# Designs tried in a protein design run: peptides against a protein of PDB entry 4JHK. Part 3

Target 1, 212 residues: chain A of PDB entry 4JHK
Amino acid sequence: EDYKIQSFDLETQKLLKTALKDPGSVDLEKVSSVIVDQSLKDQVFSREAGRICYTIVQAEAKQTNGSVFRRNLLNRLQQEFKAREETRKRSTQEWVCLVSFICNIFDYLKVNNMPMVALVHPVYDCLFRLAQSDALKNEEEVDCLVLQLHRIGDQLEKMNVQLMDELFNLLRDGFLLQEDLSSMGRLLLLEILEFRAGGWKLSDTAQKYYYS

## One batch from the design tools (peptide)

Design b1_p8_2_s3 (made by RFdiffusion4, then SolubleMPNN; from b1_p8_2, 6 letters changed)
Fold by OpenDDE base, seed 1:
Structure b1_p8_2_s3 (fold): chain B 212 residues (1-212), chain A 8 residues (1-8)
Amino acid sequence: as target 1 above (212 residues)
Amino acid sequence: MSLSFSSS
């Protein structure tokens, strides 16, 4: 398997490659920290990071039946989650990277083919934050919100339909009532409302309309 | 809301 880690220096790339193949031979705390640090700066990498993390978890489980990497990863995620409001104030880009990363970990890092229950409420909390009026006026945050719902909305709903209903009530209200939404932001909210209403699916025609 | 993460 090939992993997109070219954004790291050569030494770090070597570290990551070793972690993927022989996790017992590296400092897994350091590996987790490196992955989180980069994911907070590069939203594109955050998707790849989920896949990388899953592979390392599986490799460690197979090699030593251990879970050191997963524990360190989750500890770091918890730290970043706790500081999410300060992160948002400092940098919208870092904030949406954080949300993207948490959502991607939720998507990829499954246990026995099931989502980690511990991540459900943190993910919803991030999405609810993006659904607030002060966030909906920022197109970058709307983009992030809609992207995550496209990726993991159906899974999240299965975990807690009540929270999903509440979230989409906020999105509907934003679509209908908030005056300072951009035209694109309003269009994206309409699209995601339609997406869920259609069972988390969109026709090819609708896809072209919203994303051409 | 305070949330805790777990490895399981």
Scores: peptide ipSAE 0.029, ipTM 0.694, DockQ to the pose 0.076
Fold by OpenDDE base, seed 4:
Structure b1_p8_2_s3 (fold): chain B 212 residues (1-212), chain A 8 residues (1-8)
Amino acid sequence: as target 1 above (212 residues)
Amino acid sequence: MSLSFSSS
């Protein structure tokens, strides 16, 4: 497999590559820290980070039946999650990166081929935060919200349909009632409402309408 | 909401 880690220096790239193949030979706490730090800076990497994390988890499990990496990763995520409001106030970019990373970990870091139940509420909490009026007026936050729902909405709904209903009630209200939405933001909300209503898919016609 | 993450 090819992993996009070009944003790191060569030494860190080597560290990550070694972790992917021989996790027992590296400091897995350091590896987790590096991955989280970069994921908070680069939303594109945060997507790749999910795959990387899953691979390291599997490699460590196979090698030593250990879970040092996963424990460190989740502990760090918990810390960042707890500080999410401060992060949002400091930097919208870092905030959406955090959300993206948590969602991607949910998507990729499966245990026994199942989503980690412990991540369900944190993911929903992030999405609910993005669905608040003060966030919906920010196109970057709307982009993040809609992107995550496209990626993991169906999985999240299976875990808790009640929360998903509540979330989409907020999105509908934002679409219909919030005056300071951008045109693009309103379009994105409409699209995601239609996306879920259509069973978490879009017709080819709708796809062209929204994204061409 | 603030939750504790589970590593397992």
Scores: peptide ipSAE 0.029, ipTM 0.693, DockQ to the pose 0.076
Fold by OpenDDE base, seed 5:
Structure b1_p8_2_s3 (fold): chain B 212 residues (1-212), chain A 8 residues (1-8)
Amino acid sequence: as target 1 above (212 residues)
Amino acid sequence: MSLSFSSS
């Protein structure tokens, strides 16, 4: 399977390719840092990054029964998560990239086909932050929120339905009560409310209404 | 919230 790593220089591409096939022969801390750094710059890459991370984790486990890469990855994510408010203040783009990456790691980096429990609350914390009034007025943050809920909402709800209910209470209140939502923001909130109400599925009618 | 990202 091909991985989309053309955005990296040739040396880094070689490093990543080696990590995917022979993780024991490379500096996995460096590999994790490179992946995180790029994911914080490119929201699209974060999806691919999830697949890459999963592959490296599996390869290392099979090769050496090790978890060096996963430990370094999660440690770096924790650092970025702790600094999320500073990141948001500095750059909305970097903030939504961070959220996207954490959500994609949750989506792809599974152990024994199960989500990592340790990521559940951090993911919810990010989504709750995006659901605050000061974030809902920013279309870029609403886009991120809705995108992640489309991708992992069903999985996340299975982990904690109470938090999901609380989150969607905020979204409903934002939709109904917040005056400074953009037209698109309000539309996106309505769509995601209907999406969950429909069992995390979008009907053909709704698809045409929102995306045609 | 400063949760620890456990690798286990």
Scores: peptide ipSAE 0.029, ipTM 0.694, DockQ to the pose 0.073
Fold by OpenDDE base, seed 3:
Structure b1_p8_2_s3 (fold): chain B 212 residues (1-212), chain A 8 residues (1-8)
Amino acid sequence: as target 1 above (212 residues)
Amino acid sequence: MSLSFSSS
């Protein structure tokens, strides 16, 4: 189907389209690099990037039984993950893009319809970092944290409920005890606490209340 | 915690 790649130049768009249909005919390392670079700049694209990556992975597996793209993608992600604290210090925007991208890859890049185990702890590490007091006072980081939990919280909990309990203990404490939260940040924390308590879903009434 | 991004 259609993929949102209008932000790239025409040559890169052609490269991506070819990768989606005939991955064996392109440099998949270059393709992965382009996708990661753009995802680190645009949080909205990172969601689409997950879908694109999944499609390329499936296409390569079907065509050549290979995993060159996935290997290069994950190697790059690991590099960015290792440098996450430096990224956060440099740019909050790039940091939340990184978190978003890692979470989206977790969401889309499944093996046998199961999340990749190797991504579980890195995702939790990112979310725990966002749940620290110095991050909770930044509304952009709270937005990211809550968004990811809405998207993949239920899946993450299935992988490790203990870590999820620990994470939400931090969020509860932040909501109740941290004084320098923004009003919106506090509202978002309350909503996500309610979201999990409700089995990772909200009623229509609650949805309208928080997001009208 | 595992920090490795393994493709398999």
Scores: peptide ipSAE 0.031, ipTM 0.702, DockQ to the pose 0.073

Design b1_p8_2_s4 (made by RFdiffusion4, then SolubleMPNN; from b1_p8_2, 6 letters changed)
Fold by OpenDDE base, seed 5:
Structure b1_p8_2_s4 (fold): chain B 212 residues (1-212), chain A 8 residues (1-8)
Amino acid sequence: as target 1 above (212 residues)
Amino acid sequence: MSLSFSYS
């Protein structure tokens, strides 16, 4: 299996490759830190990071029945999550990378083929933050919000439909009532509203409207 | 119209 880790230096690539095959032979705290650091810089990498993390978790579980990597990863995620408002203030880019990463970890890092319950509320908290008026006016944040809901909305809803209803109430209100949305932002909100209404998939009509 | 936004 090929993992997209070309953005790292050769030494780090070697570290990651070793972690994927023989996690017990490397510093898994360092590995987790490297993955988190890069994911906070590159939103595109965050999806690959999720896959990498899942593989390492599985490899460690198989090798030693251990969970050192997962614990370190989640600890770091929790630290970043707690500081999310400061991160947002410092850099919108870093903030949306953080949200993207935590959502991708939720998506990929399954335990016994189940989502990690501990990540449900943190994910929702991030999405709710993106759904606030001050965030909805920023197209970069709207892009992030809509992207994550496309990726994991159905899974999140299964975990807590009440929170999803509340979230989409905010999105509906933003779409209808907020005056300083960009045209694209408003269009994206409409699209995601329809996406959920259609059972987390686009109808043929919607597909044609938005992407043809 | 087509959205340039990518969901992948």
Scores: peptide ipSAE 0.011, ipTM 0.639, DockQ to the pose 0.033; fails the geometry check
Fold by OpenDDE base, seed 2:
Structure b1_p8_2_s4 (fold): chain B 212 residues (1-212), chain A 8 residues (1-8)
Amino acid sequence: as target 1 above (212 residues)
Amino acid sequence: MSLSFSYS
């Protein structure tokens, strides 16, 4: 497989490529740090990062039955998650990158073909934060929220439908009641409300309406 | 709300 790692310098690219093929021959703590650092500044990379992480986890499991990479990855994510409010205050862009990365890890990093249960509440916590009034007025945060729900909403709902109901109550209220939403933000909220109501899919008519 | 990741 080809991975989109052109944004890294050549030495780091080599490190990542080696980790993907022979994880036992590299410092997996360093690899995890590099991936997290880049994912926190590049939202586009974060989705690719999820796939990369899963591949490294699989490779290490097959090679040594180890989980060094995953442990280091989760440790770093825990640190960033704990500091999420300060991150949001410092940079909205870094904050949405963090959310995107956590959601993508949830999406890709399966354990025994199952989502990591430990990530469920952290993911919901991030999405709930994006659903607060102060976040809904920021189009960048709404974009992130809606994108993640499109990507993992169906999976996340299966893990906890009650939290999903509560989250969408906030989104519905935001759509209906919040006055300082941007026009695009309001449209995105409507779309995601309809998306879930339709079983996490859109009808042909709705798809044409939102994406034409 | 303080939430924790799994480290294993």
Scores: peptide ipSAE 0.023, ipTM 0.639, DockQ to the pose 0.085
Fold by OpenDDE base, seed 4:
Structure b1_p8_2_s4 (fold): chain B 212 residues (1-212), chain A 8 residues (1-8)
Amino acid sequence: as target 1 above (212 residues)
Amino acid sequence: MSLSFSYS
């Protein structure tokens, strides 16, 4: 399996590769920290990180029936989540990376082929934060919001349709009523409203309209 | 809401 870890130095790459195949031979706390740290800096990596994390979790479970990696990962994630408002104040980029990472962990880190229920509310909390007026005016946050909803919206809705309805009420209100949205932000909100209305999919025509 | 990420 090919994992996109070229952004790390060679020693760290070796560490990650070893964790993927022989997790018992490495410091899994360090591995989790490395993955989280990079995911908080690189939104693109955060998606790959979800897949990597799942693989390590499965490898450790198979090797030792252990869950050291997952525990460390989730503990760190919880710490970052709790500090999300401070993170947002400090850096919009780090904030959207955090949201992206949480969403990608939700997407990939399945247990018995099911999402971790414990992550449902944290994910919604992040998305609701992005749906507030002070966030909707920032195109970077809108980009993140729409991206996550494209990736996991259907799964998340299955976990709690009421919260999804509430979220999209905010998005609709933002689209219709908020005056300081960027043109692209408004377009993205319209697109995601249409995306959900269409059953979390877009026609080829719509895809071209929004993303050509 | 206080959330926990514990899942074992």
Scores: peptide ipSAE 0.021, ipTM 0.634, DockQ to the pose 0.071
Fold by OpenDDE base, seed 3:
Structure b1_p8_2_s4 (fold): chain B 212 residues (1-212), chain A 8 residues (1-8)
Amino acid sequence: as target 1 above (212 residues)
Amino acid sequence: MSLSFSYS
């Protein structure tokens, strides 16, 4: 498998490649820090980062039955999560990167093909924050919210349908009642409402309507 | 509401 790590310098690329193949031979705390730091700057990378993290976790488990990488990764995520409101105030871009990364870790870092239960509420907390009125008026936050729901909404609902219902009540109200939504934001909310209503799938007709 | 996912 190939991993998209060209954004890092050559030394860091070597570090990551080694972590993927021989995690016991590198500083896995450093590896986790590098991945988190880059994921907080690049929302697109966070998707690839999830896959990379999963591979490193599996490799370390097989090699040493260890979990040093995962421990450090999740500890760092916990720190960033706790500071999420300050991050949002400082930079919307950093905030949506944080949400994206947490969601992607939820998506990829599975145990026995199941998501980590400990991440369920943190993910919902992030999505609920994006569903508040002050966030829905920001197209960048709406983009993030809708993107994550497309990626992990079905999995997240299986973990807690009540919270998903509550979340989508907020999204419906935002779509119908909030006056300061952007045109694109309103369109995205409509699309995601339809997406869930369709069983987390888009019909061919809907696909053409929204993305032709 | 939030669950801790820290392993420290």
Scores: peptide ipSAE 0.023, ipTM 0.637, DockQ to the pose 0.080

## One batch from the design tools (peptide)

Design b1_p9_1 (made by RFdiffusion4)
Fold by OpenDDE base, seed 3:
Structure b1_p9_1 (fold): chain B 212 residues (1-212), chain A 9 residues (1-9)
Amino acid sequence: as target 1 above (212 residues)
Amino acid sequence: SLSWADQVD
């Protein structure tokens, strides 16, 4: 299996590759820091980061029955989460990267093939923040919101349907009532509303309609 | 109040 880590320098690539195969031979705290740092500035990488993290977690568990990597990863992620409002004020890009990364960790970093319950509320908190009026008028934040709901909405709903209902009430209100939505933002909200209404599935015809 | 890491372990 290949991992997309070409954005790192050669030394870091070697570090990551080694961590994937022999986590006991590297500094897993450093590995986690490198992954988080890159994920917070590159939204595209955050998806790959989820896969990488899961693989490292599994490798370490198998090798030493340890959880050093996961622990360091989650501690750093929680720190970033706590500072999310300051991050948003400083940089919209960093904020959406943070949300994307948290959601991707939720998606990929399963424990016994189950989502980490500890991340459910943090994920919802991020999505609810993106669903506020000041965020909905920002196309970059709307893109992030809709993307995450496409990726993990069905899983997240299974964890707490009441919160999902509340979230989508906000999205419907935003779609119908908010005046300063961009044309694309409004289109994306409509699409995600229909996506959930269809059981978190989108037909090929619908995909072409919205994204072609 | 618990750390995410502690909740998973």
Scores: peptide ipSAE 0.646, ipTM 0.943, DockQ to the pose 0.863
Fold by OpenDDE base, seed 5:
Structure b1_p9_1 (fold): chain B 212 residues (1-212), chain A 9 residues (1-9)
Amino acid sequence: as target 1 above (212 residues)
Amino acid sequence: SLSWADQVD
């Protein structure tokens, strides 16, 4: 299996490759830090990072029945989450990378083939923040919101349908009432409203309308 | 409240 780690220097690539095969032989705190740092800068990598993290977690569990990597990863994520408003103020790009990474960890880092319950509310908190008026007017934040809902919306709804209903009430209000939405932002909100209404799927006709 | 790491263990 190939992992997309070409963006790292050769020494770091070796570190990551070793962590994937023999996690007990490397500094797992350092490995987690490297992955988080890169994920906070590269939204595309954050999805691959989820897969990488899951593999390392499984490898460590198999090798030593340990969870050192997962603990370090989650501790770092929680620190970044706590500082999310400061991050958003500093850089919209870093903020959407943070949201994307948390959502991807939720998506990929399963425990006994189930989502980590501890991440449900943090993920919703991020999505609710993206659904506020000051965020909906920014296309980059709307892109992030819609992307995450496409990827994990169905899973999140299964975990807490009440929060999902509340979230989409905000999105409907934004779509209908907010005046400073961009044209693309308004289209994306409409698309995601239709996506959920259709059981978290989009017809071929609708897909072509929005993305072709 | 518990840390995320503690909740998952």
Scores: peptide ipSAE 0.648, ipTM 0.944, DockQ to the pose 0.899
Fold by OpenDDE base, seed 2:
Structure b1_p9_1 (fold): chain B 212 residues (1-212), chain A 9 residues (1-9)
Amino acid sequence: as target 1 above (212 residues)
Amino acid sequence: SLSWADQVD
């Protein structure tokens, strides 16, 4: 498999490639730190990061039956999560990168083919924050919210339908009542409301309409 | 908060 790691310098690329194939030969704490740092800067990388992390976790498990990488990754991620309000205040871009990364870890980093239950509430906390009025007025945050719900909404709902109902109540109210939504923001909210109502599915025509 | 890492192990 090929992974999109061209944004890193050659030495770091070598480190990551080695971690993917022979995790026991590298400093997995350093590897996790590098991945988290880049994911907080590049939202596009966050999805690839999830896949990379899963591969490293599986490789380490098979090689040594260890979980050093996963532990370091989750510890760092939890630290960033705890500081999420400060991050949001400092940079909307970094904030949406953080949310995207957490959601992608939830999506890709399965344990025994199951989502990490420990991440369910943290993910919802992030999405609920994006659903607040002060966030809904920012198109970048709305983009992030809707994107994550498209990616993992169905999985999250299976874990806790009550929280999902509460979240979408906020989105409905935002769509109907909030005055300072951008036209695109309002369109995206409508689309995601319809997406869930349709069982987390939209026709190709509808998708093209909302994301053209 | 509980450690996420500890909850997964």
Scores: peptide ipSAE 0.645, ipTM 0.945, DockQ to the pose 0.829
Fold by OpenDDE base, seed 4:
Structure b1_p9_1 (fold): chain B 212 residues (1-212), chain A 9 residues (1-9)
Amino acid sequence: as target 1 above (212 residues)
Amino acid sequence: SLSWADQVD
């Protein structure tokens, strides 16, 4: 199985490959830090990072029944989460990367084949922040919001339908009432409203209309 | 807030 880690230098690639196969032979704190750092810079990598993290977690569990990597990863993520408002102020790009990474960890890093309950509220907090008026006017933030809801919306709803209802109330209000939405932003909000209404599914025709 | 890592263990 191949992992998309070509964005790292050769030494780091070797480190990651070793972590995937023999996690006990590497510094797992360093591995987690490298993955988080890159995920905060590259939203595309964030998706792959989730898969990589899951593999490392499984490998460590199998090898030593340990959870050193996961603990370090979650500790770092929580630190970044706590500082999310400052991150957003400094860089919208870094902020959406952070949200994307947290959501991807939620998506891929299953425990006993279930989402980590500890991440439910943090994920919702991020999505609610993206649903505020000051964020909805930024197309980059709307893109992030809609992308995450497409990826993990159904899973999140299963964890807490009340929060999902509240979130979508904000999205409907933004769609209907906010004047400074871009045309594309408004279209994306409409699409995600329809996506949930359709049971988190879109027809091929609708998908093509909104994204092609 | 509670530690995420501790909640998962």
Scores: peptide ipSAE 0.651, ipTM 0.946, DockQ to the pose 0.843

Design b1_p9_1_s1 (made by RFdiffusion4, then SolubleMPNN; from b1_p9_1, 4 letters changed)
Fold by OpenDDE base, seed 1:
Structure b1_p9_1_s1 (fold): chain B 212 residues (1-212), chain A 9 residues (1-9)
Amino acid sequence: as target 1 above (212 residues)
Amino acid sequence: SLSWAEIAE
């Protein structure tokens, strides 16, 4: 099984592999911190780290019926979330990595096959931030916004349709009124509007039109 | 407000 941990050094890879199989034998606070740190630096990893986290959570639950890893992960993630404006100011790349990781955790860490209620508002807060005028002019932020909505938009809407309606009102306004929006950015916003209108689905032809 | 971890438990 490939957990996509090749971006870590060998010692850290060993730590993560041990956490995946025998979480009780490692410092799970350290493991969670390492995962969050790397997720803030590597967008590819931040988008895929949810599966790693889920596996560790399941392994710990099976081994000790504990939730130490999840608790530490969520605590660290909440700390980063609280500092999100400073992160965005420092580095757009780190900011979109943070959003991607939070959304990925929302997607993978389900309780009784349901999304964690604790993450609903934080995820929406991130997406609303990406929908502001100062963010919509940045293609990197628009890419992140559209990507997350493709991945978890249907799940988020199920949790709170009112917030989703409000979010898409902002996106429609951005599409129509944002003067410094690039042609590609405007195209991506149009696509995501159509994506939701179509029940969070898009034909193969339309997919190629917008993304190739 | 409650921490995410506390709400999840």
Scores: peptide ipSAE 0.548, ipTM 0.937, DockQ to the pose 0.876
Fold by OpenDDE base, seed 2:
Structure b1_p9_1_s1 (fold): chain B 212 residues (1-212), chain A 9 residues (1-9)
Amino acid sequence: as target 1 above (212 residues)
Amino acid sequence: SLSWAEIAE
């Protein structure tokens, strides 16, 4: 199985490859740190990172019944989450990378084939932050918000429909009342409202309309 | 806040 790790130096690539196959032979704290660091810089990598993390978790569980990697990963993620407002202030790009990574971990890192309950509220907290007026005016944040909802919205709703209703109330209000939305931002909000209303599905015609 | 890692275990 191939993983997108070309952005790392050769030594780090070797570390990651070893972690994927023989996690007991490497420093899993270091591995988790490297993955988080890169995910905070590259939003595209964050999705692949989720898959990589899941694979390492499964490999370690099978090899030693251990959870060292998962523990270190979640501890680091929680630290970044706690500092999310400072991150957002410093760099919108790093902020949306953080959100993307947390959402992708939620998506990929299943426990007993179920979403990790511990991440439900943190994910919603991130999405609610993106749904605030000061964030909706930033197209990069709107892009992130809509992308995550396309990826994990249905799963999140199953975990807490009340929070999802509240979130979409904010999005509806943003769509209707926010004066400084970009044209693309407004279009994306309309699309995601329709997406959920359609059971987290879009027709081919609608998909072409919004994304062509 | 509670540790995400602890909740997961």
Scores: peptide ipSAE 0.547, ipTM 0.937, DockQ to the pose 0.854
Fold by OpenDDE base, seed 5:
Structure b1_p9_1_s1 (fold): chain B 212 residues (1-212), chain A 9 residues (1-9)
Amino acid sequence: as target 1 above (212 residues)
Amino acid sequence: SLSWAEIAE
C-alpha cells in the first residue's frame, strides 16, 4: 500500500517507510512525535495518519509483540488533550486538527477489531466541547463536529448511547435556541440531526440538498 | 488515574 507522506522531507519519509515495514529498527518515539506534529497542523493528514499508525502498531506487534509505538502515541495524544482549552484559545485550526486526529485514531486504531475503550470518553469530551454555545457560533468548529459525527458517530453510540443522547440534546438546543448561529452552521446541525435520526445515514436526495 | 496508554494495555 502507498501512504501519503509526500509532505515530509526525504529523511522523514524514509523514517516513516522504515517504521511501516521494520518498526524495530527505528526510534518509535520519534516516529510517533513526527506523526502527531503533522496531524496537529493538517486535518486532512490526520485521517491518513490513523491508517499509518494502525499499520505501525500491527507491524510492531507482529515483529516483537511490542507496543512501544502505541504507548508513545497515546501518551502524546493525552498530553495534547489535557491542553485542549489552551490550544483552542491559541488557534481554532489547531484545535479542530486535534479533535480530528483523536477521532481518526479512535476510528483506525482498533484492537481485535474493536474500538479502544480508553478513547471513548476523550472523544465525547471533544465533541461536547464543540457542542457548547461558544463553539457552535464558529463555522470551523461546527464543520469539525459534523464531520466527526459522520465518520464515527455510529461507533461512538454503540460504546455509550447515553452520552450520544446527551450530546444531541445539546445540538437540538443549539439549533433551536442559539441566535448567533450562521446560516451554514444551522444547516449543518439540521443535517446531522437528520443523519442520526435516519440510522446514521441520509438518502441520496437529502445528501444532495445539503452538500450540492 | 490511569494514562490512556495504561488503559489500552
Scores: peptide ipSAE 0.550, ipTM 0.937, DockQ to the pose 0.852
Fold by OpenDDE base, seed 4:
Structure b1_p9_1_s1 (fold): chain B 212 residues (1-212), chain A 9 residues (1-9)
Amino acid sequence: as target 1 above (212 residues)
Amino acid sequence: SLSWAEIAE
C-alpha cells in the first residue's frame, strides 16, 4: 500500500514510512505534529492523512498495544479546533484544511470499527460554522462543507440525526435567503440537500450536472 | 471541553 507523502522532504518521508512500519522506533509526537502541520496546508493531503493515521494507529496497537500516536494526534487536533476562529480569520484556506482534516480523521480513524464519539460534536461544530451566513458567501467554505457532507454525512447522521436536521435547516435557509451566495454555491447547496434527501446517494447524471 | 484523547481512551 502506497501513501502520498511526496510533499514532505526526504527526511520526513523516511520518518513517516518508519512510523507506518515500526511506530515504536520513532517519536510519535513528532510524527503526529508533522501530519497535522501538513494537513493544515494541503487539503488534498488531509484525506491521505486520515489513512496514514489509521495505519499508524493500527501498527502501534499491534506492536505495543499502545496509543501514543492517537493521543498526540487528538491533542494537537483539539488545540487547532479550539483556535479555529482565529485560524479562519487568518486564512480561509487553513480553516477549510482544518475542517477537512478533522472530518477525514473521523472517517478513517475508527475505533472497533466505529466512529470516534469524541469527534462527533467537533465535526458538527465545524460544519455548523461553515453553514453560517458569513461562511456561505465564500465558495471555498461551501466547497469544503459540501465535500465533507458527501464523505461522512451518512455516518454523522447515524451518530446524531437531530444535529443533522438542524444543520440542513441552515443550509436550506442559506440556499433560499442568502443574497450574496454565488451561483455555484447555490447549486452545491441544492445538490447536497438532494443528496441527503436521497439517502446520501446521488445518481451519476446528477453528479455530472453539479460537479461537471 | 473534555480531552478528545481521554474520551477516546
Scores: peptide ipSAE 0.547, ipTM 0.937, DockQ to the pose 0.781

